# Peptides against a protein of PDB entry 6FBK: the designs that were tried, part 66

Target 1, 90 residues: chain A of PDB entry 6FBK
Amino acid sequence: EDTGVRVELAEEDHGRKSTIALRLWVEDPKKLKGKPKDNGAIEFTFDLEKETPDEVAQEMIESGFFHESDVKIVAKSIRDRVALIQWRRE

## One batch from the design tools (peptide; made by RFdiffusion4, then SolubleMPNN)

Design b2_p24_6_s1
Fold by OpenDDE base, seed 1:
Formats: sequence, C-alpha cells, structure tokens
Structure b2_p24_6_s1 (fold): chain B 90 residues (1-90), chain A 24 residues (1-24)
Amino acid sequence: as target 1 above (90 residues)
Amino acid sequence: EPEVEYRVSKKSGKVFKVYKDYKP
C-alpha cells in the first residue's frame, strides 16, 4: 500500500553493519490525516537489531514531525523499506 | 545548498537531520 511517505537508503548498504542510514519524506500529503509540520526530508540511522519502525515513528511524532494520528502510516513506511533492505541482504 | 536543522529525540537521543524544502 502506498502510504504517501517515501523511505530510501541515504547511503549504500553493503550489508556489513547492523545500522543503516535512511531518508524519509512526504510524497503525497493527502494520504496523511494530519498536516505535515515540515516540508523536507529527514535523515536518520536505523539499528536493524535494536530499533523498531513503530518506536522510531513515535520518536518522530514526539519530535514534532508528524501528527500523532499518522504514527502508524509513518511506521509502516519505515517497516516496508526496512523489510526490503533485509530481504536483499539475505 | 539546502537548509539543515537537527532535532534530537528526548526519549532516546536519536538525531534527526532535516533538509528543509527537500526536492526528491
């Protein structure tokens, strides 16, 4: 499902580290329940072993990037990309 | 050059690097 939120690798993944760099931005704001507070992209590291998409999404909401009602679609966007990355590593 | 700001999670200290007016 297209969440309207895009998540891509911010750097090349060689499959050697447990952490990856991701870039997230809103591609279609109409799919969000709230209005994005920022018009830009967010870059951050994601620890494949220690972090979860839902926890990181919650942190983004608490940091003022998205409305609390959109935590699940943000989490899904991260989850879907992380899954693809991990599948590619196998 | 894009405008950049940093936000740090109060919960974990995770750093979020923000590129304002980002165009993919």
Scores: peptide ipSAE 0.771, ipTM 0.938, DockQ to the pose 0.896
Fold by OpenDDE base, seed 5:
Structure b2_p24_6_s1 (fold): chain B 90 residues (1-90), chain A 24 residues (1-24)
Amino acid sequence: as target 1 above (90 residues)
Amino acid sequence: EPEVEYRVSKKSGKVFKVYKDYKP
């Protein structure tokens, strides 16, 4: 599904550690209900064993990046990318 | 040189590095 939010690896993943670096940005703002405060890319680490897309997305909302109404779409974007990365590691 | 901003989650202390006006 096209969430309008892109999430990519910010660094090469060699499958050696449980932590990965991700880069997230809005590709199509029309897909979001609210207007993002910023117009840039967000880089962050994601611990495949300890963190969840929903929790990280909520942290982004609370940090002022997105509107509360878009927490699920942001979480889905992260989840989908993480799933692909995990599948590729197998 | 891209403008960079750092935001820290008040909940977990997670660091978010922001590249302003990012263009892929």
Scores: peptide ipSAE 0.771, ipTM 0.938, DockQ to the pose 0.879
Fold by OpenDDE base, seed 3:
Structure b2_p24_6_s1 (fold): chain B 90 residues (1-90), chain A 24 residues (1-24)
Amino acid sequence: as target 1 above (90 residues)
Amino acid sequence: EPEVEYRVSKKSGKVFKVYKDYKP
């Protein structure tokens, strides 16, 4: 399902590092329950071995990017992209 | 150039780089 949140690689992934750079932004705010405070893209690293989409999503909420009611949709967006990246690495 | 803001997670110290008014 379209979460309305897009997550893309911010850099090329050569499959060599356990960390990747991601860019996340809201493409369709109507899909979110809350209104994001920021209208921009968020770039961040994601450690494929140590971090989880849910934890990062929680951190984003605590950092004021999204409403707590949208933690699951944000986490899913990250998870879906990470899963795709992991699949490509295999 | 786009305005950039940095936010640091109080939980883990993760850095979030924000591009204001981002247009894909």
Scores: peptide ipSAE 0.771, ipTM 0.938, DockQ to the pose 0.880
Fold by OpenDDE base, seed 4:
Structure b2_p24_6_s1 (fold): chain B 90 residues (1-90), chain A 24 residues (1-24)
Amino acid sequence: as target 1 above (90 residues)
Amino acid sequence: EPEVEYRVSKKSGKVFKVYKDYKP
């Protein structure tokens, strides 16, 4: 379903590197259980071979971006976008 | 220019670049 969290490529993906640049922001805060501390976009790299959406989401929680109860919804948002990117690469 | 903040994960050292008051 629509998580209310959007994740997009922060730069063009040529499908040559195992790392991609992503931008994440809350589009609909009502779909989150907690209130994010920040009202902005988060840019970060994601290693398609070494990192997982769950681990990165957990790091975001511990960095104070989201409430711990929203770790799964954040992870899902990242996972869904990464899947689309990987499907496009095939 | 948007205000930028950097946060570093205590677990991995991963850098999160934050654009405050971001408007898509």
Scores: peptide ipSAE 0.772, ipTM 0.938, DockQ to the pose 0.882

Design b2_p24_6_s2
Fold by OpenDDE base, seed 5:
Structure b2_p24_6_s2 (fold): chain B 90 residues (1-90), chain A 24 residues (1-24)
Amino acid sequence: as target 1 above (90 residues)
Amino acid sequence: APEVEQRVSKKSGKVFTVYKDYKP
């Protein structure tokens, strides 16, 4: 399912560390229930061993990036990219 | 150059760097 939110690596992944840099932005705002406050990209680190997509998504909501109703869709976007990265590492 | 903003999570202190009007 297309979430309308894109997540990509912000740096080259050599598969050597558990922390990766990600870039997240809204590609199709129609998929979101709320309207994002900003029209831009968010860059952040993600610890593959310690953090979860739901936790990070919640932090983004609390930081004012997205509406609370979109926490799950944001989390899914992160989860899907993280899973893909992990699959490539194996 | 894009306008850059930095926000820090109140929950964990995680840093979010925002590039406004980002165009891939």
Scores: peptide ipSAE 0.768, ipTM 0.937, DockQ to the pose 0.882
Fold by OpenDDE base, seed 3:
Structure b2_p24_6_s2 (fold): chain B 90 residues (1-90), chain A 24 residues (1-24)
Amino acid sequence: as target 1 above (90 residues)
Amino acid sequence: APEVEQRVSKKSGKVFTVYKDYKP
């Protein structure tokens, strides 16, 4: 399902590290319940072994990037991209 | 030159780098 949030690799993935760099931005703001305070892309690292999409999404909410009501949308967008990356590594 | 802002998570210390007015 289209979450309206795009997540892609911010770096080339050689499949060697457990940590990857991701870039997240809102493609369709109409799919969000709240309005993001910032209009731009957010780059961050994600540890495939230690972190979860839900935890990182919560951190983004608490950092003021998105409304609390959109935490699951953000988490899903991260999860979907992470899954795709892991499948590609297999 | 893009406007850049950094925020640090209070929970984990994770750094979030924001590039404002980003266009893919």
Scores: peptide ipSAE 0.767, ipTM 0.936, DockQ to the pose 0.873
Fold by OpenDDE base, seed 1:
Structure b2_p24_6_s2 (fold): chain B 90 residues (1-90), chain A 24 residues (1-24)
Amino acid sequence: as target 1 above (90 residues)
Amino acid sequence: APEVEQRVSKKSGKVFTVYKDYKP
C-alpha cells in the first residue's frame, strides 16, 4: 500500500556494510494524518542489523519531523524500502 | 542550493540531515 512517504537509497549499496544511507520525503501529504513541519528530504543512516523501522520512525517523531499519529506510516515506508534492499542483497 | 538543517535524536544521537524544499 502506498504510504505517501518515499524512501530511497542516498548512496550506492554494494552489499558490504550493515549500515546504509537513506533519503525520506513526503510525496503525498494527504496520506498523513498530521502536517509535516518540514518540506524537504531527510537523510539518515540505517543499521540493518541493529535498528528497526519503528524505532527510527519514533526518533523522527520526537525530533519533530512528523506528527505522533503518523509514526506507523513512517515506519512502514522505511520497512518497505529496507526489505527491498535486503532482498536485492540476497 | 537548498537549505540544510541537522537534527540529532535525543534517544540515540542519530543525525537527521534535512534538505529543505527538496524536489526529486
Scores: peptide ipSAE 0.768, ipTM 0.937, DockQ to the pose 0.876
Fold by OpenDDE base, seed 4:
Structure b2_p24_6_s2 (fold): chain B 90 residues (1-90), chain A 24 residues (1-24)
Amino acid sequence: as target 1 above (90 residues)
Amino acid sequence: APEVEQRVSKKSGKVFTVYKDYKP
């Protein structure tokens, strides 16, 4: 399912670190229930061993990037990208 | 040049760096 939110690697992944850099941005705002306050790309680190997409998504909502009604959409976007990255590492 | 803004999560201290008007 197209979440309307894009998540890509912000750095090359050599499969050596448990921490990766991600870049997230809204590609199709119509897919979101709320309207993002900011227009741009968000870069952040993600620890593949310690963090979860839901936790990070919650932090983004609390930091004012997205409306609470879109937490699951954001979490799914991160989850899907993280899963893909992990599959490539195998 | 893109404007940059940083926000820090009050929950974990994670840093979110925002590049305004980002164009992929």
Scores: peptide ipSAE 0.768, ipTM 0.936, DockQ to the pose 0.874

Design b2_p24_6_s3
Fold by OpenDDE base, seed 4:
Structure b2_p24_6_s3 (fold): chain B 90 residues (1-90), chain A 24 residues (1-24)
Amino acid sequence: as target 1 above (90 residues)
Amino acid sequence: EPEVEERVSKRSGKVFKVYKNYKP
C-alpha cells in the first residue's frame, strides 16, 4: 500500500554501521487521517539493532509531527524502507 | 538558507531535524 509518506536514506549506506540516517516527508497528505502540523522533511538516525519503526513513529507523534491516528501509517513507511535497506545489505 | 528546526523526543532524547518547506 502507498502510505503517502516517503522515507529515504539521508546519507549513503555502506552497510557497516547499525545506525543509518533517514529522511521522511509527506508526499500525499490525502493518505493521512490527520493534517501534519509541519510542511517539511524530518531527518533522524535509526538504529537497526535497537529501535523499532513503531516506537520511532510514536516519538514523532508525541513530538507533534503527526496526528495520533496516523502512527501506524508512519510506522509502516519507516518499516518498509528499513526492510529494503536490510535486504540490500544481505 | 533553509529554515531548520530541531525537536528532541521527550521519551528518548532522539533529535528530529526538520527542514521546513522541503521540496523533493
Scores: peptide ipSAE 0.773, ipTM 0.938, DockQ to the pose 0.874
Fold by OpenDDE base, seed 3:
Structure b2_p24_6_s3 (fold): chain B 90 residues (1-90), chain A 24 residues (1-24)
Amino acid sequence: as target 1 above (90 residues)
Amino acid sequence: EPEVEERVSKRSGKVFKVYKNYKP
């Protein structure tokens, strides 16, 4: 399902590092329950071995990017992209 | 130049780099 949140690679992935760079932004705010505080794209690293989408999403909530009611939507968006990246690495 | 802000997670110290009014 379309979460309304888009996540893309912020750099080319050569499949050599456990850490990747991601860019996340709201494409359709109507899909979110709360209104994002910021209007922009968020770039961040994601460690494929140590971090989880839920934890990173929670960090974004605590950092004021999204309402707590949207933590699962954000987490899913990250998870879906990470899964695609990992599948491409195989 | 686009406005850029950095926020640091209080939990892990992860840096979130924000590009304000981003247009893909």
Scores: peptide ipSAE 0.773, ipTM 0.939, DockQ to the pose 0.878
Fold by OpenDDE base, seed 1:
Structure b2_p24_6_s3 (fold): chain B 90 residues (1-90), chain A 24 residues (1-24)
Amino acid sequence: as target 1 above (90 residues)
Amino acid sequence: EPEVEERVSKRSGKVFKVYKNYKP
């Protein structure tokens, strides 16, 4: 499903670290229930072993990037990208 | 040059680096 939120690797993944760098931005704001407060890309690290998309998404909400009603959309976007990265590592 | 802002998660201390008006 197209969440309207894109998540890509912010750096090359050599499959050696448990942490990866991601870049997230809104591609189609109409898919969100709320209006994003920022009009930019968010770069952050993600620990494949310790963190979850839901928790990181919640942190983004608390940090004021998205409306609370869009936490699941953001989490799904992160989850989908992380899954692809994990599959590629296998 | 892009406008950059950093926000730190109150929960974990994770840093979110923001590039304002980012164009893919």
Scores: peptide ipSAE 0.773, ipTM 0.939, DockQ to the pose 0.892
Fold by OpenDDE base, seed 2:
Structure b2_p24_6_s3 (fold): chain B 90 residues (1-90), chain A 24 residues (1-24)
Amino acid sequence: as target 1 above (90 residues)
Amino acid sequence: EPEVEERVSKRSGKVFKVYKNYKP
């Protein structure tokens, strides 16, 4: 499902580290319930062993990037990309 | 030159680096 939120690797993944760098941006804002405060891309690290998409999404909400009503769609976008990365590593 | 802002999560200290007006 297209969440309207894009998440890509911000660095090459060699499959050697548990931490990856991700870049997230809104591709289709009409799929979000709220209007994002910022217009841009967010780069951040994600620990495949310790962090969860839901927790990181919550942090983004608390940091003012997205409306609370969009936490699940943001989490899903991260989860989907992380899953693809993990599948690629296998 | 892109405008860059850093925001730090109060929960974990995670750094969110923002590239404003990002064009993919």
Scores: peptide ipSAE 0.773, ipTM 0.939, DockQ to the pose 0.880

Design b2_p24_7_s1 (from b2_p24_7, 8 letters changed)
Fold by OpenDDE base, seed 3:
Structure b2_p24_7_s1 (fold): chain B 90 residues (1-90), chain A 24 residues (1-24)
Amino acid sequence: as target 1 above (90 residues)
Amino acid sequence: SKREFKVMPVEEAKRRVEELRKRE
């Protein structure tokens, strides 16, 4: 499913480290229940071994980037990209 | 625990994505 939220690598992934740099932004705001305060790209690191998409999404909500009702769609967007990255590494 | 978030213009993000793809 197209979440309307795009997540991309912020760096080349050589599969050497457990942490990756990601950028996340809204492509289709109609897919979200709430309206993000700012429509910028959010860059952050993600530890493939220690962190979960749900936790990161929740932290984005707490930081005011998204409405709490959109935590799952944001988490899914991160999860989908992370899965692709992990599959490519294997 | 406070996660670090860096915000940039979407246009810049898209440009950087394209630049990465060119290197691949």
Scores: peptide ipSAE 0.730, ipTM 0.931, DockQ to the pose 0.896
Fold by OpenDDE base, seed 4:
Structure b2_p24_7_s1 (fold): chain B 90 residues (1-90), chain A 24 residues (1-24)
Amino acid sequence: as target 1 above (90 residues)
Amino acid sequence: SKREFKVMPVEEAKRRVEELRKRE
């Protein structure tokens, strides 16, 4: 499913550490229920062992990047990228 | 939460991603 939110690695993943750097931005705002306050790319770290996409998405909303109604779509975009990264590590 | 977020222009992010892919 195309969430309209793109998540990419911000660094090369050598599969050696549990933390990864990611960048997230909106490609298709029509997929969102709310209108993002900013149209920038958000760079952040994600711990593959300790953190969940839902938690990070909530933190983004708390920081004012997205409307609360879009928490699931943001979380899904992160989840999908994280899953892909984990699959490549195996 | 007090997670650190760095914001940059989307165009810059796309360029950086592209450059990263070229290195791989």
Scores: peptide ipSAE 0.729, ipTM 0.932, DockQ to the pose 0.866
Fold by OpenDDE base, seed 1:
Structure b2_p24_7_s1 (fold): chain B 90 residues (1-90), chain A 24 residues (1-24)
Amino acid sequence: as target 1 above (90 residues)
Amino acid sequence: SKREFKVMPVEEAKRRVEELRKRE
């Protein structure tokens, strides 16, 4: 399912560390309920062992990047990318 | 503490992603 939110690796993943750098941006704003204040890409780190996509998405909401009603779609976009990264590590 | 978020232009992000993939 296309969330309209794109998440990509911000660094090469050698599968050595639990933390990864990611970039997230909106590809299709029509998929979101709210309109992000800025139309930029958000770079952040994600700990594959300690953090969850839902928690990170919530933090993005709290930071004002997205509307609260879009927390799940943002979380899904992160989850989907993280899953791909983890699967590739196997 | 609050999570650190860095914001950049989407075009720059896409360029960096492309360059990363080319290097790999």
Scores: peptide ipSAE 0.730, ipTM 0.931, DockQ to the pose 0.924
Fold by OpenDDE base, seed 2:
Structure b2_p24_7_s1 (fold): chain B 90 residues (1-90), chain A 24 residues (1-24)
Amino acid sequence: as target 1 above (90 residues)
Amino acid sequence: SKREFKVMPVEEAKRRVEELRKRE
C-alpha cells in the first residue's frame, strides 16, 4: 500500500556495510493524519542489524517531524524500503 | 543518544536520488 511517504537511498549501496543512508519525505500529505510542520526531506543513517523502522519513526516523532498518530505509516515506509534493500543484497 | 537528522529541500533530495540512479 502507498503510504504517501517516500524513502530512498541517500548513497550507493554496495552491500558492504550494515549502515545505510536514507532520505525520507512526504509525497502525499493526504495519506497522513497529522500535518507535518515542514516539507523537507529528512536524511538519516539506518543500521540494518541494530535498528528497527519503528524506532526511527518514533525518533522522528520525538524530533517533531510528524504527529504521533502517523508513527506507523512512517515506520512502514522505512520498513518497505529497507526490505527492498535487504532483498537486493541477497 | 539523539539521532542525527539532516533536513534538505525535497527538490534537492529528488535530484540527488536521480543522480544516484544514473550512477548505478
Scores: peptide ipSAE 0.730, ipTM 0.931, DockQ to the pose 0.936

Design b2_p24_7_s2 (from b2_p24_7, 8 letters changed)
Fold by OpenDDE base, seed 2:
Structure b2_p24_7_s2 (fold): chain B 90 residues (1-90), chain A 24 residues (1-24)
Amino acid sequence: as target 1 above (90 residues)
Amino acid sequence: MKREFKVMPVEEAKKEVAELKAKE
């Protein structure tokens, strides 16, 4: 399902390290229940072995980027991209 | 500890992502 939130690699992934740089932005705000405070792209690092999409999404909410009601859709967007990265590494 | 988030213009992000994908 299209979440309206896009997550992409912010760096080349050579499959050598567990941490990756990601960028997240809203492509379709109508898919969100709340209104994003900022309309920019959010860059962050993600540890493929230690961290979870839900944790990162929650931290984004706490930072004020998204409404609390959208935590799951944000988490899903991150999870989907992470899954693709993992699959490509294998 | 708070996670570090860096905010940048979407168009800039899209451009850089496109450049990265072009290298693949």
Scores: peptide ipSAE 0.731, ipTM 0.936, DockQ to the pose 0.952
Fold by OpenDDE base, seed 3:
Structure b2_p24_7_s2 (fold): chain B 90 residues (1-90), chain A 24 residues (1-24)
Amino acid sequence: as target 1 above (90 residues)
Amino acid sequence: MKREFKVMPVEEAKKEVAELKAKE
């Protein structure tokens, strides 16, 4: 399902590092229950071996980027991109 | 420790993503 949240690589992935740079932004705000504070792209690093999409999503909530009710949709968006990256590495 | 988040304009993000994908 289209979450309305887009997550993309912010760098080339050569499959050498466990850490990758990602960028996340809202494509369709109507798919979110809350209103995001800004319409900007959020850049962050993600450790493919140590971190989880849900943890990162929670941290985004705590930082005020999204409403608590949208934590799962944000986490799903990150998870979907991470899965694609990991599949490509195999 | 708080996670570091960097915020940038969406249009710039989209542009750079497009450029990255074009290099592949």
Scores: peptide ipSAE 0.731, ipTM 0.936, DockQ to the pose 0.925
Fold by OpenDDE base, seed 4:
Structure b2_p24_7_s2 (fold): chain B 90 residues (1-90), chain A 24 residues (1-24)
Amino acid sequence: as target 1 above (90 residues)
Amino acid sequence: MKREFKVMPVEEAKKEVAELKAKE
């Protein structure tokens, strides 16, 4: 399912470290229930071993990037990218 | 602890992502 949110690697992944840099931005705002206050790409680090997409999504909302109603959409977009990264590492 | 978020223009992000993907 297309979340309308794009998540990509912000660095080359050599599969050596648990922490990766990701960038997240909105491709289709119509997929979101709320309207993000800004239209920029958000760069952040994600620990593949210790952190969860849901936690990061919640932190983004707390920072004001998205409305609370979109937490699951944001989390899913992160989860989907993380899964692809992990699958490629195996 | 507060997570650090860096905001940049989408076009810049897309450009760099494209460059990274070209290295695959």
Scores: peptide ipSAE 0.732, ipTM 0.936, DockQ to the pose 0.926
Fold by OpenDDE base, seed 1:
Structure b2_p24_7_s2 (fold): chain B 90 residues (1-90), chain A 24 residues (1-24)
Amino acid sequence: as target 1 above (90 residues)
Amino acid sequence: MKREFKVMPVEEAKKEVAELKAKE
């Protein structure tokens, strides 16, 4: 599913550590209900063992990057990328 | 503690991502 939000690795993943660097940006703003406060790429770390996409998405909302109504679509975009990363590690 | 978020230009992000993927 195209969420309109793109999430990519910000570093090479050698499958050696649980923490990965990710970058998130909006490719299709029409998919979002609200307007992001900026149009930049957001870089952040994600712990594959300790953190959840929903948790990180909520923190992005609290930081003002997205409207609260878009928390689920943001979480899904992170989840989808994380799933791909975990799949590649297998 | 609140999570650290770094904001950068999208074009810069796309460029670096493309370079990373080229190494794979």
Scores: peptide ipSAE 0.731, ipTM 0.936, DockQ to the pose 0.939

Design b2_p24_7_s3 (from b2_p24_7, 8 letters changed)
Fold by OpenDDE base, seed 4:
Structure b2_p24_7_s3 (fold): chain B 90 residues (1-90), chain A 24 residues (1-24)
Amino acid sequence: as target 1 above (90 residues)
Amino acid sequence: MKRVFKVMPVEEAKRAVEELEARE
């Protein structure tokens, strides 16, 4: 399903680093249960070997970007992009 | 230690994606 949350690479991925730069933003706010207070793109680093989408999503909520009820939607959007990136690396 | 999140305009993010895609 379309989460309404878009996640993209912030840099070219040459498949050399375990860390990647990502940017996340809301494309369709109607798909979220809560209302994000800000409408910006969130840039962050993600370690493909050590970190999980759920952990990052929880940290975003703790930072006030999203409502707690949307943690799984945010995590899924990150997971889906990470899966695509890993697929390209193989 | 809290994760660092940088916020930027969505339009800028979209332009950056287009630039990356143009290089592929």
Scores: peptide ipSAE 0.708, ipTM 0.922, DockQ to the pose 0.886
Fold by OpenDDE base, seed 1:
Structure b2_p24_7_s3 (fold): chain B 90 residues (1-90), chain A 24 residues (1-24)
Amino acid sequence: as target 1 above (90 residues)
Amino acid sequence: MKRVFKVMPVEEAKRAVEELEARE
């Protein structure tokens, strides 16, 4: 499902590290319930072994990037990208 | 400790993705 939120690798993934750099931005704001605070790309690291998309999404909400009503859609966008990365590593 | 988030222009992020994809 298209969440309207795009998540991409910020670096080449050689499948060696447990941590990856990601960038997240809104492609279709109509998919969100709230209005994002900023319209930039958010760069962050993600630990494939220790962290979850839901936790990161919640931290983005707490940082004020998105409205709390959009936590699930943000988490889904991260989850989907992480899944693709993990599948490519197999 | 709170997570570190860095914000950049979307256009810059998109160019970076294109560059990464071209290298693969």
Scores: peptide ipSAE 0.708, ipTM 0.922, DockQ to the pose 0.913
Fold by OpenDDE base, seed 2:
Structure b2_p24_7_s3 (fold): chain B 90 residues (1-90), chain A 24 residues (1-24)
Amino acid sequence: as target 1 above (90 residues)
Amino acid sequence: MKRVFKVMPVEEAKRAVEELEARE
């Protein structure tokens, strides 16, 4: 299901390192319960072996990017992209 | 340690994706 949140690679993935750079932004704000403070793309690193989408989503909310009610939708958007990246590596 | 988040214009992010896709 489309979360309305887009997550993309910020760099080429050669499948060699566990850490990847990602960028996340809202494509359809109507799918969010709250209103994001920023209309920008959020760039961050993600460790495919050590970190979870849920933890990163929580940190984004703590940083004020999203409303707490949207933690699961943000986490799902990250999870979906991470899964695609992992599938491409195999 | 707090996670580092960098904010950039969406248009710049979209252009970067297009550039990456063009290289693949």
Scores: peptide ipSAE 0.708, ipTM 0.923, DockQ to the pose 0.915
Fold by OpenDDE base, seed 5:
Structure b2_p24_7_s3 (fold): chain B 90 residues (1-90), chain A 24 residues (1-24)
Amino acid sequence: as target 1 above (90 residues)
Amino acid sequence: MKRVFKVMPVEEAKRAVEELEARE
């Protein structure tokens, strides 16, 4: 399902460490309920073993990047990318 | 600790993805 939010690796993944660098940005703002203040790409680290997409999405909202109504779509975008990364590591 | 977020232009991010994909 297309969330309108794109999440990509910010670095090459060698599958050696649990921490990865990701970048997230909006491709289709019409998929969101709110309007982000900034339209840039957000870079952040994600621990595949300790963190969850929902936690990161919530932190993005608290930082003012997204409206609270969009927490699920943001979390889903991160989750989908993380799943692909994990499947690729297998 | 509060999570660190870095913001950059989308165009720069897209170029970086293309570069990364070309290496893989």
Scores: peptide ipSAE 0.710, ipTM 0.923, DockQ to the pose 0.914

